# Peptides against a protein of PDB entry 8HF1, part 129

Target 1, 320 residues: chain A of PDB entry 8HF1
Amino acid sequence: NVMLYATKPTEVMVSFPHQEQVLTVTRLISAEIEKFYVSLDLMNIGVQPIRRSKSLQCLRDPSKKSFVKQLFNDFLYQMKEYGIYAASIAIISLIVEFDIKRRQAETLSVKLMHRTALTLCEKIRHLLVQKLQDMTYDDDDDNVNTEEVIMNFSTPKVQRFLMSLKVSFADKDPKDICCLVFVERRYTCKCIYGLLLNYIQSTPELRNVLTPQFMVGRNNISPDFESVLERKWQKSAIQQFRDGNANLMICSSVLEEGIDVQACNHVFILDPVKTFNMYVQSKGRARTTEAKFVLFTADKEREKTIQQIYQYRKAHNDIA

## One batch from the design tools (peptide; made by RFdiffusion4, then SolubleMPNN)

Design b2_p18_7_s3 (from b2_p18_7, 8 letters changed)
Fold by OpenDDE base, seed 1:
Structure b2_p18_7_s3 (fold): chain B 320 residues (1-320), chain A 18 residues (1-18)
Amino acid sequence: as target 1 above (320 residues)
Amino acid sequence: RPTYTEEDIYEDLDELLK
């Protein structure tokens, strides 16, 4: 029971300016997705045969349209919350997923639906990469993965997160680092992982210091839809982190699922703490007095965040 | 490049909650 450990990590807050990304490219992408939703609603895909796959997700979306919309909504969220650079990584996950769904389609109409979604994702990818290249004089795709491009095309939240990693871990011994990064959404784990790989590789002070890994929470709704690959990846990622072969783990709310992660000296909460349980469980991973528990807040939400943490601390002290 | 310190980025919540 993580609540029983009187862990008093140093709790710190990182404030970031609220910046609405008013980029022409983000508006264009949003408009293309909206047009696609109108087209998607007009698509007659028929009643899909309810295969007796025990997965509740297959039962929830007999039309398969809601799942397509969910993926694009998650992409739009990531583009808004993490920036264009993160979105350029996130779109690849959609491309992979829609290509799999296109190949697995049981009907021509569903195959065409996923093909249309895939075509839109490729267009979005091109628009994002082209925008990242506006800062690079070289046409080589590898040149967009610089520290400067990553920072300039990330939201203030992500910029402050990357700065926090740099100041906390620059030129440190990798063995002395055990870092958790909590994010709200499953898809964010992989997106932030890809961003961190590129950032670490482009940042000499973090190169060979941080070895990131990610762990996606079990999809409670469809354990059967967890690809054997995802389950193997999770098991491998956890093992690498336990063995010290990875020293930074990106997690989506995985503590609720009873995944035993070791005590860490740094815990970053990249997204807002929405529940008391999330606060206590994530804080309970920072078990030493030297451990840092780092919260991120927009300047506009700073007071509300402080008040919420005060309430959580009070509630924790009343139970302890 | 501005060398940010931890003090430049981190605000102590115990100080903020006083």
Scores: peptide ipSAE 0.537, ipTM 0.919, DockQ to the pose 0.844
Fold by OpenDDE base, seed 5:
Structure b2_p18_7_s3 (fold): chain B 320 residues (1-320), chain A 18 residues (1-18)
Amino acid sequence: as target 1 above (320 residues)
Amino acid sequence: RPTYTEEDIYEDLDELLK
């Protein structure tokens, strides 16, 4: 019995400059969202009918206002962490969600609330797209999806991530690639997926090399809260990744939820590793020969990150 | 376009932890 010692992945760190891109457009968008919150707090949406539907979701946000604020707060976080280009994709997800909720509204007051949120999202989308177009000298080239535009309107973290993908995968055989990208938040998976689709399409060295997918973890509370559509999509995305029809998977806390994915040769941790379990589980997916485990850190947090990884390695060796 | 290498971007954690 040759115990094939599981080859430890090469652990690599990527440092990026901590630049708060304080653009005028981001300040304007933040101010518009704050004004909207004041207006939202003044809205009388009435008593929501307690639907006796067994879904605990109706119990968590009876006012539906907290959910609206959560979506905009998640958007603001994403704009700060990933940049204006990522924000231009993220805002579309808010538009879709608020349009669904507007159509499903049981009262005129709730319908109006979601309509007002939609109007704000459309304004934000316009401001973002206009800013992306300001770099295209040709007014006629609606192509805000170039490698240059994506790079210039992304945060240093996202820039270094895209550079890392290009350096690691340029002109490689798609069959030799099995890549996981971990992000902290569920909503980020879809946004980074959209960004990667556009980046790959605009980067000849990656266009026929990387086929991305995304997956979101199961909501911890109950499988009953997952829409049938979401479960079907998640199952399909995992199957495509297992079958090699996708070779890059963006995921959040999926590993903590017991979703089994194959052994990968690349694991990127785009956001800070917050827990020992996340470190062990994500690193444990980099199991192939010559596997890389890539961590991203701001320069200001570099020493703290190094010390944290040292402590995680020590703790892992004490348990093993 | 600046051709970055893996060496330009990647720092080995085993070297940094020595």
Scores: peptide ipSAE 0.536, ipTM 0.919, DockQ to the pose 0.847
Fold by OpenDDE base, seed 3:
Structure b2_p18_7_s3 (fold): chain B 320 residues (1-320), chain A 18 residues (1-18)
Amino acid sequence: as target 1 above (320 residues)
Amino acid sequence: RPTYTEEDIYEDLDELLK
């Protein structure tokens, strides 16, 4: 019985400088969102005051207000972690969500709340697009989706990720590529997908080489909130990746044991590895003979990352 | 633009953990 020693992937680290992009536009957007939160707290939405005790003005329907704040907080996180270009894509997802919620609203007060949120998103979109256009010297080239614009308005982490893709996959046969990209948050998955589509289209060496797809993991919350459309889309995305019609898959959850994904030759972990389970399951997808498992770290967190990976390797060897 | 190689970008974790 030749024990097929499962070929261990080569584990590599990519370091990037920690730069807080303190742009005037990001400060302005953050200030507009904070002003909106003050306004949102003052909005009288919904019918039933939950009869809690006398003195605190019971925020009517806190769940709908909290959801609006969550979406804007997730947007602010993406703008900080991935940059202005990624934020210009992320804001479109908020626009779509608030327009759906506006149309589904049962009361005029809830409709007005979602309309106000939507108006803020359109203002933010305009500010972001205007800032992307300021670097296009030619007023006539409406195409903000160039390799140069994407790189200049991305964080150092995203810049190093795009450089890693270019170096790893330039002019390769699409059939020889099976790549996974792991991100922490659901909305980041879609945002990075949109960024990659534009980057690949603007990079001749990757054009017709990489075909990206994305999959959002099932929220641990009730499957009842997953639209029939989302479930159909997830099934289609997985099938395209299995059939080789897509060769790069972006995912926000560690692909649970039940997702039979082919052995990958590249696995990128774009966000910090927070758990031993995430480390083992993501690494376990890099199964080809020359497979690479790629981690990203800020320079300031480099030693902490190395020590954490050492502990995970030790723990993995003790159970293997 | 400097053509980065894989060696310019990737640090081997097995070398760093020795």
Scores: peptide ipSAE 0.527, ipTM 0.917, DockQ to the pose 0.839
Fold by OpenDDE base, seed 2:
Structure b2_p18_7_s3 (fold): chain B 320 residues (1-320), chain A 18 residues (1-18)
Amino acid sequence: as target 1 above (320 residues)
Amino acid sequence: RPTYTEEDIYEDLDELLK
């Protein structure tokens, strides 16, 4: 029960231009993934043995093809919504996931499927890194992690988010900061975390100010797919945030499930607020004096966002 | 580099909803 205590955070909106950065590299990557889907659909991997302990979702896709497509669709979403710099971080998560699944594969056909997916991920990674290097004219991977490269190869939404962090937290005492960043998808947490680590390290005003962590939602899929490592990491990340060793937490819907986190002075909603519950629960974390609740909206959706927030405020006041 | 302020980035929703 997030007690509806009447803390009224200052609610602010950040508008960003809806620029479809149609980079040639993003079109090429999308076309390579589409070709891979055609190849994947033609792969006969047979009926996979369903162990009785597998979740109902594993029963729905015994071939595991839908899961492979889901990961690439999530990657395409990250690339579109956050930009090619974020995509260069997101692709590493796919590489790790497909390598684990390749090692755990019970059949040669499933091993081959995950190997083919992994090979595509490595190709995508090279295309992304090459495009990031085009700005620096240097082959040194450290040069792609500059504030300038991160900003230039991020979407307007991410650019405005990074600017908001810099303006809000530059040269502040780390102890005075308790920040939540809400994102829609669990994979976005890892992607934005990796982006923020590099951005903070490259930004002198933030380097000793922000210590990010992330929290990944439990898959409603079998707890067997959550590595013991991910669960240990999640517990450690929450504890670091509670202890003040981390002062910025990137999270998805996990905090909606009643994870007890301290009162925060900043809550950023990086993705669109889709539900009244998300609005109330996320806003209900901004509980300190002078707390800020920051929403991000595309310029084209600005009026719709304002109207939606008005409706949510009205509904919240009718319940309070 | 233009030092952005909070006012340059943040729009107050209470002002927008008036």
Scores: peptide ipSAE 0.535, ipTM 0.918, DockQ to the pose 0.836

Design b2_p18_7_s4 (from b2_p18_7, 8 letters changed)
Fold by OpenDDE base, seed 2:
Structure b2_p18_7_s4 (fold): chain B 320 residues (1-320), chain A 18 residues (1-18)
Amino acid sequence: as target 1 above (320 residues)
Amino acid sequence: MPEYTEEDIFEDLDKLLA
């Protein structure tokens, strides 16, 4: 019985400069969202019936206003953390969500609230697309999806992530790649997925090499909010990844326990590792020979990240 | 653009923690 000593993955860090890209467009968008919050707080949507969700989790905010604010706060986070290009994709996810909520609205007041949110999202989308087009001097939407536009309108973190993918996977056999990308937030999965689709399509060295998919955790969204379509898509995405029809999977932290996926040769942690469990579970997916476990850190947080990983390694060795 | 190598992007944590 050769105890296959599970080869420990090579742990690698990627540093990126902390640039607060204070663009005029991002300030304008933030100010428009803040104005919208003031308006939203003044909206009388009436007393919504507290439907006890059968699931023990968080009482649905009867006002539904907190959910609207949460989505815009998540968008603002994505715009800040991933850049304007990622934000242009993220805003589409908000449009889809608010349109579903508008159609499902039980009252006229709630319907109007979601309509107002949609109007703001369309304005934000226009501002973002216009800013992307300012670089290309071309009105064609396809021209904003170039490698150059994606890179220039992405944060240093995303730039280094895309560079790390290109260096790691350029001209490789797709069958030799099994890559996981972990992100903190559910909506970031969709955003980074859309960004990667466009980046891969615009990058000849990756176009026939990487086939991305994404998984969003079920646990945080009441089964009533997940469309049947989203659930079907998740099952299909997991199956495609298991079958090798997809070789890169984007996952949120909520999936850490539930990802029954094969051993991967690359695991990228795009967002900061916040917990020991996240570290162990994500690292535990890098199980092939010569597997790489890649962490991203801002230069400003580099020493803190190194110290945190040291503590996690120590704690892991004390349990083993 | 200068072709970045793996060494230009990736820092080995075992070397940093040694």
Scores: peptide ipSAE 0.495, ipTM 0.905, DockQ to the pose 0.837
Fold by OpenDDE base, seed 1:
Structure b2_p18_7_s4 (fold): chain B 320 residues (1-320), chain A 18 residues (1-18)
Amino acid sequence: as target 1 above (320 residues)
Amino acid sequence: MPEYTEEDIFEDLDKLLA
């Protein structure tokens, strides 16, 4: 029980301005997704056999249409919360997923549905990449993966997160670093991982310092090949982090599922702390007084965040 | 870019809750 450890990390807050990235490209993408939803609702895909998979996958809406909408809603969330650079990475995961679903389609109607979704994702990817290229003066350098492009096309939250990593870890010994980054959603782990790989590679002070990995939550006990790959990846990532071959781990609520990760000297909570358990468990990974527990908050939510942390601290002290 | 310090980015929650 992580609650039994009296961990007193240094708790710090990072504030960021609430800026809605109102780009023409984001409006266009949202409008194209809404048009696609109207088309999707009109598609006759027939009665899908309810696979009586007894697995806890009952929470994934067995509707193939609902799953498609969920992936695009998740993408829209990432684009809003993390920016268009993160969205350019997130869309690749949708492309991969819809291509797999297209190949696995049991009917022509379902195959067509996933093909239409895939075509939309490819269009969205092109629009995002084109917008990222608008800042590259050199037509010949297709490399949108510069520190400047990443920073300029990220939300203020992600900008402050990247700044916090640079300030915390620039030119440090990689052996002295054990960092956790918590995000709310499983798909965000992979998106932020891809963003960090590109940022670290573009930032000389971090290239040989940070080696990121990510963990995806086990909640998908689907016996499907994808779930086996996710489980293999998770085991490998955890092992690399334990062996010191990775020193930054991006996690969702996975640590609630009893994944024993070593004590860390940095814990970043990139998304809002929504539960007392998340607060206690994530803070419980920062086991030393020298460890930092970093919270991110929008300026508008600053007071609410402070009060929420006060209540969590009080509740923790009343149980300890 | 201005060199940010840890103090420029991180606010101490113990100071904010005092």
Scores: peptide ipSAE 0.503, ipTM 0.909, DockQ to the pose 0.847
Fold by OpenDDE base, seed 4:
Structure b2_p18_7_s4 (fold): chain B 320 residues (1-320), chain A 18 residues (1-18)
Amino acid sequence: as target 1 above (320 residues)
Amino acid sequence: MPEYTEEDIFEDLDKLLA
């Protein structure tokens, strides 16, 4: 019944050109990952002990190889969807994860597998950083975090997202801002968070205006695989957002099922809306009188996106 | 950078669906 009195948010669409950044560096990185997959398939890591999770569900612990491939596939997706700058942040998260897994390895073969993955991540990091520096005449690492570098090495989608934040929030009172950013993938939350920290720091009009946080979506596969640290961090991030110590929250679709977040005045859907439920639940967070609900679409998919939103609006009105 | 306005970036879906 709370849905009936919610002020309808202003629904807006942001179009971006479909540019495949076919950079030589992205092709090189993809080729190195493919070569690594061939090598990974040939690695003998022995019989993996089926750790019975304490939960009665015999969740097949994804083969340690499958987990490594998943992380690199998620990285490749982030590089494609968000650009080279976002990829330079995403690769650091892989480095941290593989270093933890290397230290926790119970066998020499598993330790070697994670070491090989880590070595590849360092090579990828160097290729990305070198490409970011190619546009900076000055070799200083601090120069790669400028507004210009971030914009030039981001996809058109991310460029339009950053522009949308700047025009919406420049020189506003932080207390008047309650913003949600929805992304599809768990690992994208942290990547976009790191990008936003650097962008806000490089953009004077957003300094001290936006304080971002992110939520690591619950791993639907096994809550037992969530580190105690990740769960503590997630609770702290949610509490900071509730207390107004953070005013921008990046989240994956997991907010749908149970995070009681306050009424927001801005909701950004950075990735395509795939389901009616996602549309209704995310839109249902934009509850303030002047709330904006912002969708992103490629120019090539603009008509399809408009038609899809029309169908979702019709379906929502038929249920209301 | 060119000063973009909200109107330059945001398209109103109510206007597009009318």
Scores: peptide ipSAE 0.478, ipTM 0.904, DockQ to the pose 0.850
Fold by OpenDDE base, seed 5:
Structure b2_p18_7_s4 (fold): chain B 320 residues (1-320), chain A 18 residues (1-18)
Amino acid sequence: as target 1 above (320 residues)
Amino acid sequence: MPEYTEEDIFEDLDKLLA
């Protein structure tokens, strides 16, 4: 029995400088969110009626305030980790979520809370778009989606990611591409997807080469809060990727077990690898001949990342 | 923009761990 040793993918690292984007706009946005948190803590929205479903009781903040804070904290994370351009896309998701929650509000107090959050999101969106327009001579909204604007208002991490895609896939046959991009957070999937759509459209060498999709883990939202539309989208996205109608899939790390997808030739880990299981499962998707497994690290964390990968490789070789 | 190559962006982990 010649155990055909599955050809190990080529493992590569991309380093990026740690730049804290000290922009006045990001400070203003953070300060407005903090002011909103103080106001939110003072809001009396009453005790929400505990719906008797045993399984859902433990996950519902009786004040629903924690969910509002979670969405803004996730937004602040996207702005910090991926930059202003990604944040301008991420804020749209918050606007949609708070508008839905405002419409579904059972009480006037809860409706007002979500309305206040929505108004803040609209203000944040305006501040972000205005900052993106500082590089454009024309006030047209379409002019903020250029390769130059995307690159200049992205973090070094995102810049290196986009460069990595361009050098890897420029002028290639779309049929020869099967790419996975792993990210940690659900909202990162959506904002990176939106960023990639705009980047691909603005980059001639990637036009008609890359067709992105995204998929978010089912486990973080109670099945009762997962919209029928979102479930349909996930099923459609997976099917498009299986059928070759999409050739780049952005996944949250929570989906590693659920992606019954064909062997990929490229796997990008955009966020830090936190677990051995994540390393093995994501690397295990890079199964084609000449497959690449790409890790991203800040320069300050480079040595720690290398050491961690060494330990994971050793542990993997001891099990194999 | 400078034409970046794969070599300019990608570091081989086998070389880094050797």
Scores: peptide ipSAE 0.492, ipTM 0.906, DockQ to the pose 0.848

